Peptides against a protein of PDB entry 5VVV. Designs and how they scored, part 149

Target 1, 276 residues: chain A of PDB entry 5VVV
Amino acid sequence: FLCGVVEGFYGRPWVMEQRKELFRRLQKWELNTYLYAPKDDYKHRMFWREMYSVEEAEQLMTLISAAREYEIEFIYAISPGLDITFSNPKEVSTLKRKLDQVSQFGCRSFALLFDDIDHNMCAADKEVFSSFAHAQVSITNEIYQYLGEPETFLFCPTEYCGTFCYPNVSQSPYLRTVGEKLLPGIEVLWTGPKVVSKEIPVESIEEVSKIIKRAPVIWDNIHANDYDQKRLFLGPYKGRSTELIPRLKGVLTNPNCEFEANYVAIHTLATWYKSN
Target 2, 276 residues: chain A of PDB entry 5VVV as posed
Amino acid sequence: FLCGVVEGFYGRPWVMEQRKELFRRLQKWELNTYLYAPKDDYKHRMFWREMYSVEEAEQLMTLISAAREYEIEFIYAISPGLDITFSNPKEVSTLKRKLDQVSQFGCRSFALLFDNIDHNMCAADKEVFSSFAHAQVSITNEIYQYLGEPETFLFCPTEYCGTFCYPNVSQSPYLRTVGEKLLPGIEVLWTGPKVVSKEIPVESIEEVSKIIKRAPVIWDNIHANDYDQKRLFLGPYKGRSTELIPRLKGVLTNPNCEFEANYVAIHTLATWYKSN

## One batch from the design tools (peptide; made by RFdiffusion4, then SolubleMPNN)

Design b2_p22_2_s3 (from b2_p22_2, 6 letters changed)
Fold by OpenDDE base, seed 1:
Structure b2_p22_2_s3 (fold): chain B 276 residues (1-276), chain A 22 residues (1-22)
Amino acid sequence: as target 1 above (276 residues)
Amino acid sequence: MEFPTNENWKEFYKKKALEDAE
């Protein structure tokens, strides 16, 4: 069971010292996972093709080593979906080289994220793939196999919540393709019925699990504030029955942008997890 | 649902997230 934090918000990414402090807290609270997915980290999303510099490499190696020191699984995410051409072998090779570099930093867990992107494929991809889901699954499976089928590999769908599913969760051709064609060792991220789910009913997890043919990992936006930084979400982790735990592969909270505001959010997630 | 282009996704996300949080 993956339980911890995803740094997955828009806005200023956390600094390396904050991330190291996070690992200390995660270990102390008996959580086990950190997903590196800061949307405004340039080489994560906007400039995903760019290799890390020597200085950036040193920082990431140090960060990954720190995660290992605190027994936190470091998952490196990349979001190529803004402008990748799935059918172009050069693009696939570029993605492979980027992930090879991160592997050299000591990273062993990875994620491909296709959230918050245009649902339409480019003309070149339409000639090759039957749907956007087919294109995404193809590259994800190829990368997963290329990396030697790591123990932890995550996929974030474009339809990552109930309200984004067309026509709905149970009838989504996109999610059906993901469920049927995504390799079984790859986990699927899900935010619940909504982008920000105040509640995640057990029935909603059963519904999505059926179509994706696996238990999801919750990307939990309950404490996210990147959409309205006039708000700070300082309340406890709530609206999730502990009955969800045996029906999930994990829960990763995407909390407030302000690192210092997340004590209650993360601590109460830990309490929830351990109360099962 | 009508989804935006890549350039407008951040604002679309913010709108949806805000609606969900209300």
Scores: peptide ipSAE 0.676, ipTM 0.955, DockQ to the pose 0.888
Fold by OpenDDE base, seed 5:
Structure b2_p22_2_s3 (fold): chain B 276 residues (1-276), chain A 22 residues (1-22)
Amino acid sequence: as target 1 above (276 residues)
Amino acid sequence: MEFPTNENWKEFYKKKALEDAE
């Protein structure tokens, strides 16, 4: 069971010292996972093709080493979906080289994210793939196999919540393709019925699990505040029955942008997790 | 649901997230 934090918000990413402090807190509270997915980190999303510089490499190596020191699984995410051409072998090779570099930093867990992108394929990809889901699954499976089938590999669908599914969760051709074609060792991220789900009913998890043919990992936006700079979410982790735990592969909270505001959010997630 | 182009996704996300949080 993956339980911890995803740094997945828009806005200024956390600094390395904050991330190290996070690892200390996660260990103290018996949580086990950190997902690196800051939307405004240029080489994560906007410039995903760009290799890390020597200085950036040193920072990431140090961060990954710190995660290991605190027994936190460091998952490196990349979001190539803004401008990747899935059918272009050069693009696939570029993605492989980028993940090879991160592997050399000591990273062993990875994620491919296709959230918050245009749902339409380019003309070249339409000639090769039957659907956007087919294109995404193809590259994800190839990367997963190329990396030697790492123990933890995550996929974030474009339809990552109930409200983004067409026509709905149980009848989504996109999620059906993901469920049928994505290799079984790859986990699927999900935010619940909504982008920000005040409640995640057990029935909603059973529904999505059926179509994706696996238990999802919750990317939980309950404490996210990147959408409203006037709000801080200081309340407890709530609206999730502990009956969800045996029906999930994990829960990763995407909390407030302000690192110091997240004590209650993360601590109460830990309490929830340990109450099983 | 009508989804935006790549350039407008951040603002679309913020709008949806805000609606969900209300």
Scores: peptide ipSAE 0.696, ipTM 0.959, DockQ to the pose 0.909
Fold by OpenDDE base, seed 3:
Structure b2_p22_2_s3 (fold): chain B 276 residues (1-276), chain A 22 residues (1-22)
Amino acid sequence: as target 1 above (276 residues)
Amino acid sequence: MEFPTNENWKEFYKKKALEDAE
């Protein structure tokens, strides 16, 4: 069971010292996972093709080593979906080289994210793939296998919540393709019925699990505040029955942008997890 | 549901997230 934090918000990413402090807290609270997915980190999303510089590499190596020191699984995410051409072998090779570099930093867990992108393929990809889901699954499976089938590999769907599913969760051709064709060792991220789910009913998890053919990892936006700079969510982790735990592969909270505001959010998630 | 282009996704997300949080 993956339990911890996803740094997945829009806005200024956390600094390395904050991330190291996070690892200390995660260990102390018996949580086990950090997903590196800051939307405004340039080489994560907008410039995903660019290799890390010597200085950036040193920082990431140090960060990954720190995660290991605190027994936190460091998952490196990349979001190529803004401008990748899935059918172009050069794009696939570029993605492989980028993840090879991160592997050399000591990273062993990875994620491919296709959230918050245009649902339409380019003309070249339409000639090769039957649907956007087919294109995404193809590259994800290839990368997963290329990396030697790492123990932890995550996929974030474009339809990552109930309200984004067409026509709905149980009948989504996109999610059906993901469920049928994504290799079984790859985990699927999900935010619940909504982008920000005040509640995640057990029935909603059973519904999505059926179509994706696996238990999801919750990307939980309950404490996210990147959508409103005037808000801070300082309340406890709530609206999730502990009956969800045996029906999930994990829960990763995407909390407030302000690192210092997240004590209650993360601590109460830990309490929730340990209460099962 | 009509989804935005790549350039407008951040604002679309913010709108949806705000609606969900209210």
Scores: peptide ipSAE 0.689, ipTM 0.958, DockQ to the pose 0.900
Fold by OpenDDE base, seed 4:
Structure b2_p22_2_s3 (fold): chain B 276 residues (1-276), chain A 22 residues (1-22)
Amino acid sequence: as target 1 above (276 residues)
Amino acid sequence: MEFPTNENWKEFYKKKALEDAE
């Protein structure tokens, strides 16, 4: 069970010292996972093709080493979906090289994220793939296999919540394709019925699990505040029955942008997790 | 400087998230 934090918000990424402090807290609270997915980290999303500089590499190596020190699984995410051409072998090779570099930093867990992108493929991709789901699954499977089928590999669907599913969760051709064609060893991220789910009913998890043919990892936006600069979510982790735990592969909270505001959010997640 | 595409999707997300939070 993956339980911890996803740094997945829009806005200023946390600094390395904050991330190290996070690892210390995660260990203390018996959580086990950190997903590196800061939207505004340039080489994560907008410039996903760009290799890390020597200086950036040193920082990431140090960060990954720190995660290991605190027995936190460091998952490196990349979001190529803004402008990748799935059918272009050069793009695939570029993605492979980027992940190879991160592997050299000591990272062993990875994620491909296709959240917040256009559903439309370019002309070249339309000639090769039946749908954008097919394209995403194809590259994800290829990368997963290329990396030697790491123990933890995550996929974030474009339809990552109930309200984004067309026509709905149970009938989504996109999610059906993901469920049927995504390799079984790849986990699927999900935010619940909504982008920000006040509640995640058990039935909603059963519904999505059926179509994706696996228990999801919750990317939980309950404490996310990147969408409203005037809000800070200081309340406890709530609206999730502990009955979800046996039905999930994990929960990663995407909390407030302000690192200092997340004590309650993360601590109460830990309490929730340990209560079952 | 953010690319327009990224900014558009950021705003899309924010809109949806805000709607969900209200």
Scores: peptide ipSAE 0.639, ipTM 0.901, DockQ to the pose 0.427

Design b2_p22_2_s4 (from b2_p22_2, 11 letters changed)
Fold by OpenDDE base, seed 3:
Structure b2_p22_2_s4 (fold): chain B 276 residues (1-276), chain A 22 residues (1-22)
Amino acid sequence: as target 1 above (276 residues)
Amino acid sequence: MQFPTNENWKEFYKEVARKDAE
């Protein structure tokens, strides 16, 4: 069961020292996972093709080593979906090289994210793939296999919540394709019925699990505040029955942008997780 | 050179998330 924090917000990413402090706190609270997915980290999303510099590499190596020190699984995410051409072998090779570099930093867990992108494929991709889902699954499977089928590999669908599913969760051709064709060893991220789900009913998890043919990992935006700078969420992790735990592969909270504001958010998640 | 439409999707996310959080 993956339980911890995803740094997945828009806004100023946490600095390395904050992330190291996070690892210490996660260990103390008996959580086990950190997903690196800061939207405004340029080489994660907007410039995903760009290799890390020597200086950046040193920082990431140090960060990954720190995660290991605190027995936190470091998952490196990349979001190539803004402008990748799925059918272009050069693009696939570029993605492979980028992840090879991160592997050299000591990272063993990875994620491909296709959230918050256009659902339309370019002309070249339309000639090769039957749908956007087929294109995403194809490259995800290929990368997963290329990396030697790591123990932890995550996929974030474009339809990552109930309200984004067309026409709905149970009848989504996109999610059906994901469920049927995504290799079984790859986990699927999900934010619940909504982008920010005040509640995640058990029934909603059963519904999505059926179509994706696996238990999802919750990317939980309950404490996210990147969408409203006037808000700071200091309340407890709530609206999630502990009955969800046996029905999920994990829960990763995407909390407030302000690092020091997340004590309650993360601590109460830990309490929730340990309550089963 | 093609620039990503990251800002547009960021704003889209924010709008949806804000409404969800109400």
Scores: peptide ipSAE 0.661, ipTM 0.911, DockQ to the pose 0.435
Fold by OpenDDE base, seed 1:
Structure b2_p22_2_s4 (fold): chain B 276 residues (1-276), chain A 22 residues (1-22)
Amino acid sequence: as target 1 above (276 residues)
Amino acid sequence: MQFPTNENWKEFYKEVARKDAE
């Protein structure tokens, strides 16, 4: 069961010292996972093709080593979906080289994210793939196998919540393709019925699990505030029955942008997890 | 085919998330 924090918000990313402090807190509270997915980290999303510089490499190596020191699984995410051409072998090779570099930093867990992108493929991809889902699954499976099928590999669908599913969760051709064709060792991220789900009913998890043919990992936006800088979410982790725990592969909270505001959010997640 | 910018999708996300949080 993956339980911890995803740094997945839009806004200024946390600095390395904050991330190291996070690892210490996660260990202390008996959580086990950190997903590196800061939207405004340039080489994560907008400039995903660019290799890390010598200085950036040193920082990431140090960060990954720190995670290991605190027994926190460090998952490196990349979001190539804004402008990748799935059918172009050069693009696939570029993605492989980027992840090879991160592997050399000591990282062993990875994620491919396709959230907040267009459902339409370019003309070249339409000639090769039957649908956008087919294109995403193809590259994800290829990368997963290329990396030697790591123990933890995550996929974030473009339809990552109930309200984004067309026509709905149970009848989504996109999610059906993901469920049927995504290799079984790859986990699927999900935010619940909504992008920000005040409640995540057990029935909603059973519904999505059926179509994706696996238990999802919750990317939980309950404490996210990147969409409204006038608000801080300081309340406890709630609206999730502990009955969800045996029906999930994990829960990763995407909390407030302000690092110091997240004590209650993360601590109460830990309490929730351990209460089962 | 022209793809939307990151800023466009960021704003789309924020709009949906803000409504969800109401």
Scores: peptide ipSAE 0.688, ipTM 0.919, DockQ to the pose 0.500
Fold by OpenDDE base, seed 4:
Structure b2_p22_2_s4 (fold): chain B 276 residues (1-276), chain A 22 residues (1-22)
Amino acid sequence: as target 1 above (276 residues)
Amino acid sequence: MQFPTNENWKEFYKEVARKDAE
C-alpha cells in the first residue's frame, strides 16, 4: 500500500530542504511514499525532453538519497503529454533517455502522467493508434518494460476522475482501453469522483476498479490549494472511509502548496491509514 | 464536460478544482 505525498500541484515547487523534511515526517508517521510530480518544475512537464544539468542532477541525487535514508519510496513522475508524439520513435527514445538519467540518480520507481492534456492526437499518431488511450498505454507499457518492470510504476490517465470520464466511469472507452491493455503491474492514479473529491465513496472505487481492472492509487486533492491562492486547507483528512484501504493500492495526498501548512493534512492521513 | 480548446490546461484544472471545492 503506497501512502504518502504527491507533490503534484501547480505553483512554486517545494525546495529540496522542504522535501527532505517531508521525508523525515513521512518516516516518523510511518508513511512510505513520495511522488515527485511538481507541475511547474520545468523538466517534469513543460520541458520534459530536457536532461537535467549537472547541478540539477546533483540535487536530485541528493534528494533521492535522502528518501532512501528515510525509507521513503521516491517515485519520479514525468508528464510528456503536452506535446509528445507517441508514434515518433525519437520521442520515445528521448523519454527513455530522460528516465535513464533519473535511474542513474538512484531512482527505481517511476510514473507517467497524462493528466491535464488534450484528448486529441496529432495526425501522425492517429495513423498509428486507434485512440489516445492506445497511444498512452503503448508508450507506458514500453517504458515500463524498458525500465525492467520496476516494482512501482504509476500511470495517470487523462480521465483521472469521474467527471472527466466520457460518457462516464463505467462506460469510458478510454478507461476500458487502459484497463485492458495497460500491463497489470502498472498502477493507475485516480482522484475520485471529482478533481477535488470531498468524498470518495467505496462504490465509486469499486466502479473504477472494475473498468481499469485493478485497485487504483488515489491522487488525493482534498488538501490541494493550487487552484485558489486565497485558501489554505488546514482540516483533517476526511471523507474517505477506512473501508477504502483494502480496495486501494495506495493514497498519495497532493496537499497545500505552502509546505508549512500541511502538517495536519499529512498527519491525519497517516492516522487514517493506520486506523485500518 | 467541455474541455479547453487551447493549451491552458492549468487554468482549466483550476476552474474545475475550484468548482469541486465549493
Scores: peptide ipSAE 0.661, ipTM 0.912, DockQ to the pose 0.786
Fold by OpenDDE base, seed 5:
Structure b2_p22_2_s4 (fold): chain B 276 residues (1-276), chain A 22 residues (1-22)
Amino acid sequence: as target 1 above (276 residues)
Amino acid sequence: MQFPTNENWKEFYKEVARKDAE
């Protein structure tokens, strides 16, 4: 069971010292996972093709080493979906080289994210793939196998919540393709019925699990505040029955942008997890 | 759901998330 934090918000990413402090807290509270997915880190999303510089490499190596020190699984995410051409072998090779570099930093867990992107393929990809889902699954499977089938590999679908599914969760051709063709060792991220889900009913998890043919990992935006600079979410982790735990592969909270505001959010997640 | 036709997915996310949080 993956339980911890995803740094997945838009806005200024956390600094390295904050991330290291996070690892200390996660270990203290018996949580086990950190997903690196800061949207405004240029080489994560906007410029995903660009290799890390020597200086950036040193920072990431140090961060990954720190995660290991505190027994936190460090998952490196990349979001190539804004402008990747799935059918272009050079693009696939570029993605492989980028992840090779991160592997050299000591990273062993990875994620491919296709959230918040256009649902349409380019002309070249339409000639090769039957659908957007087929294109995404193809490259994800290839990368997963190329990396030697790491123990932890995550996939974030474009339809990552109930309200983004067409026509709905249970009848989504996109999610059906993901479920049927994504290799079984790859986990699927999900935010619940909504982008920000006040509640995640057990029935909603059963519904999505059926179509994706696996238990999802919750990317939980309950405490996310990147969408409203006027608000801080300081309340407890709630609206999730502990009955969800045996039906999930994990829960990663995407909390407030302000690092110092997240004590209650993360601590109560830990309490929730351990109280089952 | 009505999705954007431009590349401003950040703002789209914020709009949806803000409504979800109401």
Scores: peptide ipSAE 0.659, ipTM 0.912, DockQ to the pose 0.786

Design b2_p22_3_s1 (from b2_p22_3, 11 letters changed)
Fold by OpenDDE base, seed 3:
Structure b2_p22_3_s1 (fold): chain B 276 residues (1-276), chain A 22 residues (1-22)
Amino acid sequence: as target 1 above (276 residues)
Amino acid sequence: SALEEKYEKSKEAYFKEALKDL
């Protein structure tokens, strides 16, 4: 069971010292996972093709080593979906080279994210792939296999919550393709019925699990505040029955952008997880 | 740039959806 934090917000990423402090807190609270997915890391999303510099590499190696020291699984995410051409072998090779570099930093766990992107494929991709889901699954499976089928590999669907599913979760052709074609060793990220789910009912997890043919990892936006810089979510982790725990592969909270605001959010997630 | 515009558009779409239930 993956339990911890995703740094998955829009806005200023946490500094390396905050991330190390996070790992120390995660270990202390018996949480086990950190997903590196800051939207404003240029080399994560906007400039995903660009290799890390020597200086950036040293920082990431130090961060990954710190995660290992605290027995935290460091998952490196990349979000190529803004401008990748799925059918272009050079794009796939570029993605492989980027993940090879991160593998050299000592990273062993990876995520490929297709959240917050346009559903329209380019003309070249439409000639090769039957749908957007087929294109995403194809590259995800290829990357997963290329990396030697790492123990932890996450996929974030473009339809990552109930409100993004057309016509709905159980009938989504996109999620059906993901469930049927995504290799079984790849985990699927999900935010619940909504982008910010006030509640995640057990029945909603049973519904999505059926179509994706696996238990999801919750990307939990309950404490996310990137969408409203005037709000801080200081309340406890709530609106999730502990009956979800045996029905999930994990829970990763995407908390407030302000690192210092997240004590209650992360501590109460840990309490929730231990209450099962 | 066209890439920055795509990024901002995607962020705004997320923000709009995240705010619907608050």
Scores: peptide ipSAE 0.657, ipTM 0.953, DockQ to the pose 0.934
Fold by OpenDDE base, seed 5:
Structure b2_p22_3_s1 (fold): chain B 276 residues (1-276), chain A 22 residues (1-22)
Amino acid sequence: as target 1 above (276 residues)
Amino acid sequence: SALEEKYEKSKEAYFKEALKDL
């Protein structure tokens, strides 16, 4: 069971010292996972093709080493979906080389994220793939196999919540393709019925699990504030029954941008997880 | 750039959806 934090917000990423302090807190609270997915890391999303510099490499190696020291699984995410051409073998090779570089930093766990992108494929991809889901699954499976089938590999669908599913969760052709064609060792990220789910009912997890043919990992935006930086979400982790725990592969909270605001959010997630 | 515009549009779409539940 993956339980911890995703740094997955828009806005200024946390500094390395905040991330190290996070790992210390995660270990202390018996949480086990950190997903590196900061939207404003240019080499994560906008400039995903660009290799890390020597200085950036040293920082990431130090961060990954710190995660290992605190027994936290460091998952490196990349979000190529803004402008990747899935049918272009050079794009696939570029993605492979980027993940090879991160593997050299000592990273062993990875994620491919296709959140917050246009559902329309380019003309070249439409000639090769029958749907956007087929294109995403093809590259995800190829990368997963290329990396030697790592123990932890995550996929974030473009339809990552109930409100983004067309026509709905149980009838989505996109999620059906993901469920049928994504290799079984790849985990699927989900935010619940909504982008910011006040509640995640058990029946909603049973519904999505059926179509994706696996238990999801919750990317939980309950404490996310990137969409309204005038608010701080200081309340407890709530609106999730403990009956979800045996029906999930994990929960990763995407909390407030303000690192110091997240004590209650993360601590109460840990309390929730231990209550099962 | 066209890439920056795609990034901002994606961010705005997420923000608009997230704000519906406040």
Scores: peptide ipSAE 0.666, ipTM 0.955, DockQ to the pose 0.909
Fold by OpenDDE base, seed 1:
Structure b2_p22_3_s1 (fold): chain B 276 residues (1-276), chain A 22 residues (1-22)
Amino acid sequence: as target 1 above (276 residues)
Amino acid sequence: SALEEKYEKSKEAYFKEALKDL
């Protein structure tokens, strides 16, 4: 069971010292996972093709080493979906080369994210792939196999919540293709019925699990505040029955952008996880 | 650029959906 934090918000990423302090807190609270997915890291999303500099490499190596010191699984995410051409073998090779660099930093766990992108493929991809889901699954499976089938590999679908599913969760052709064609060792991220789910009913997890043919990992936006800079979410982790735990592969909270605001959010997630 | 415009449109779409229930 993956339990911890995803740094997955829009806005200024956390500094390396905040991330190291996070790992210390995660270990202390018996949480086990950190997902590196800051939207405004240019080499994560907008400039995903760009290799890390010598200075950035030293910082990432230090961060991955710190995660290992605190027995926290460090998952490196990349979000190529803004402008990748899936049918172009040079794009696939560029993605492989980027993940090879991160593997050299000592990273062993990875995520490929297709959240917050246009649902339309380019003309070249439409000639090769039957749908957007087929294109995403093809590259994800190829990357997963190329990396030697790492123990933890995550996929974020473009339809990552109930409100993004067309016509709905149980009838989505996109999620059906993901469930049928995504290799069984790849985990699927999900935010619940909504982008920000106040509640995640057990029945909603049973519905999505049936179509994706696996238990999801929850990307939990309950404490996310990147969409409203006038709010801080200081309340406890709530609206999730402990009956979800045996029906999930994990829970990763995407909390407030302000690192110092997240004590209650993360501590109460840990209490929830240990209460089962 | 066309890339920054795609990024901003995607970000605004997420923000709009996140705000619907608040």
Scores: peptide ipSAE 0.667, ipTM 0.955, DockQ to the pose 0.873
Fold by OpenDDE base, seed 4:
Structure b2_p22_3_s1 (fold): chain B 276 residues (1-276), chain A 22 residues (1-22)
Amino acid sequence: as target 1 above (276 residues)
Amino acid sequence: SALEEKYEKSKEAYFKEALKDL
């Protein structure tokens, strides 16, 4: 069970010292996972093709080493979906080289994220792939296999919540393709019925699990405030029955952008996780 | 740039969806 934090918000990423402090807190609270997915890391999303500089590499190596020191699984995410051409072997090779670089930093767990992108494929991809889901699954499977089938590999679908599913979760051709064709060792991220799910009913997890043919990892936006930085979500982790725990592969909270605001969010997630 | 515009558009779409139920 993956339980911890995803740094997955829009806005200023946490500094390395905050991330190290997070790892200390995660270990102390018997949480086990950090997903590196800051939207404003340009080399994560907008400039995903760009290799890390020497200085950035040193920082990431240090961060990954710190995660290991605190027994936190460091998952490196990349979000190529804004402008990748899935059918272009050069793009696939570029993605491979980027993940090779991160592997050299000592990273062993990875994620491919296709959240917050247009559903439209380019003309070249339409000639090769039957759908957007087919293109995403193809590259995800190829990368997963290329990396030697790492123990933890995550996929974030473009339809990552109930409200993004067309026509709905159980009938989504996109999620059906993901479920049918995504290799079984690849985990699927999900935010619940909504982008920000006030509640995640058990039935909603059963529904998505059926179509994706696996238990999801919850990317939990309950404490996310990137969409309204005038608000701080200081309340406890709530609206999730502990009955979800045996039905999930994990929960990664995407909390407030303000690192200091997240004590209650993360601590109460840990309490929730241990209450099962 | 066209890439920055895509990024901002995607971010705004997420923000709009995140705000719907608040």
Scores: peptide ipSAE 0.670, ipTM 0.956, DockQ to the pose 0.925

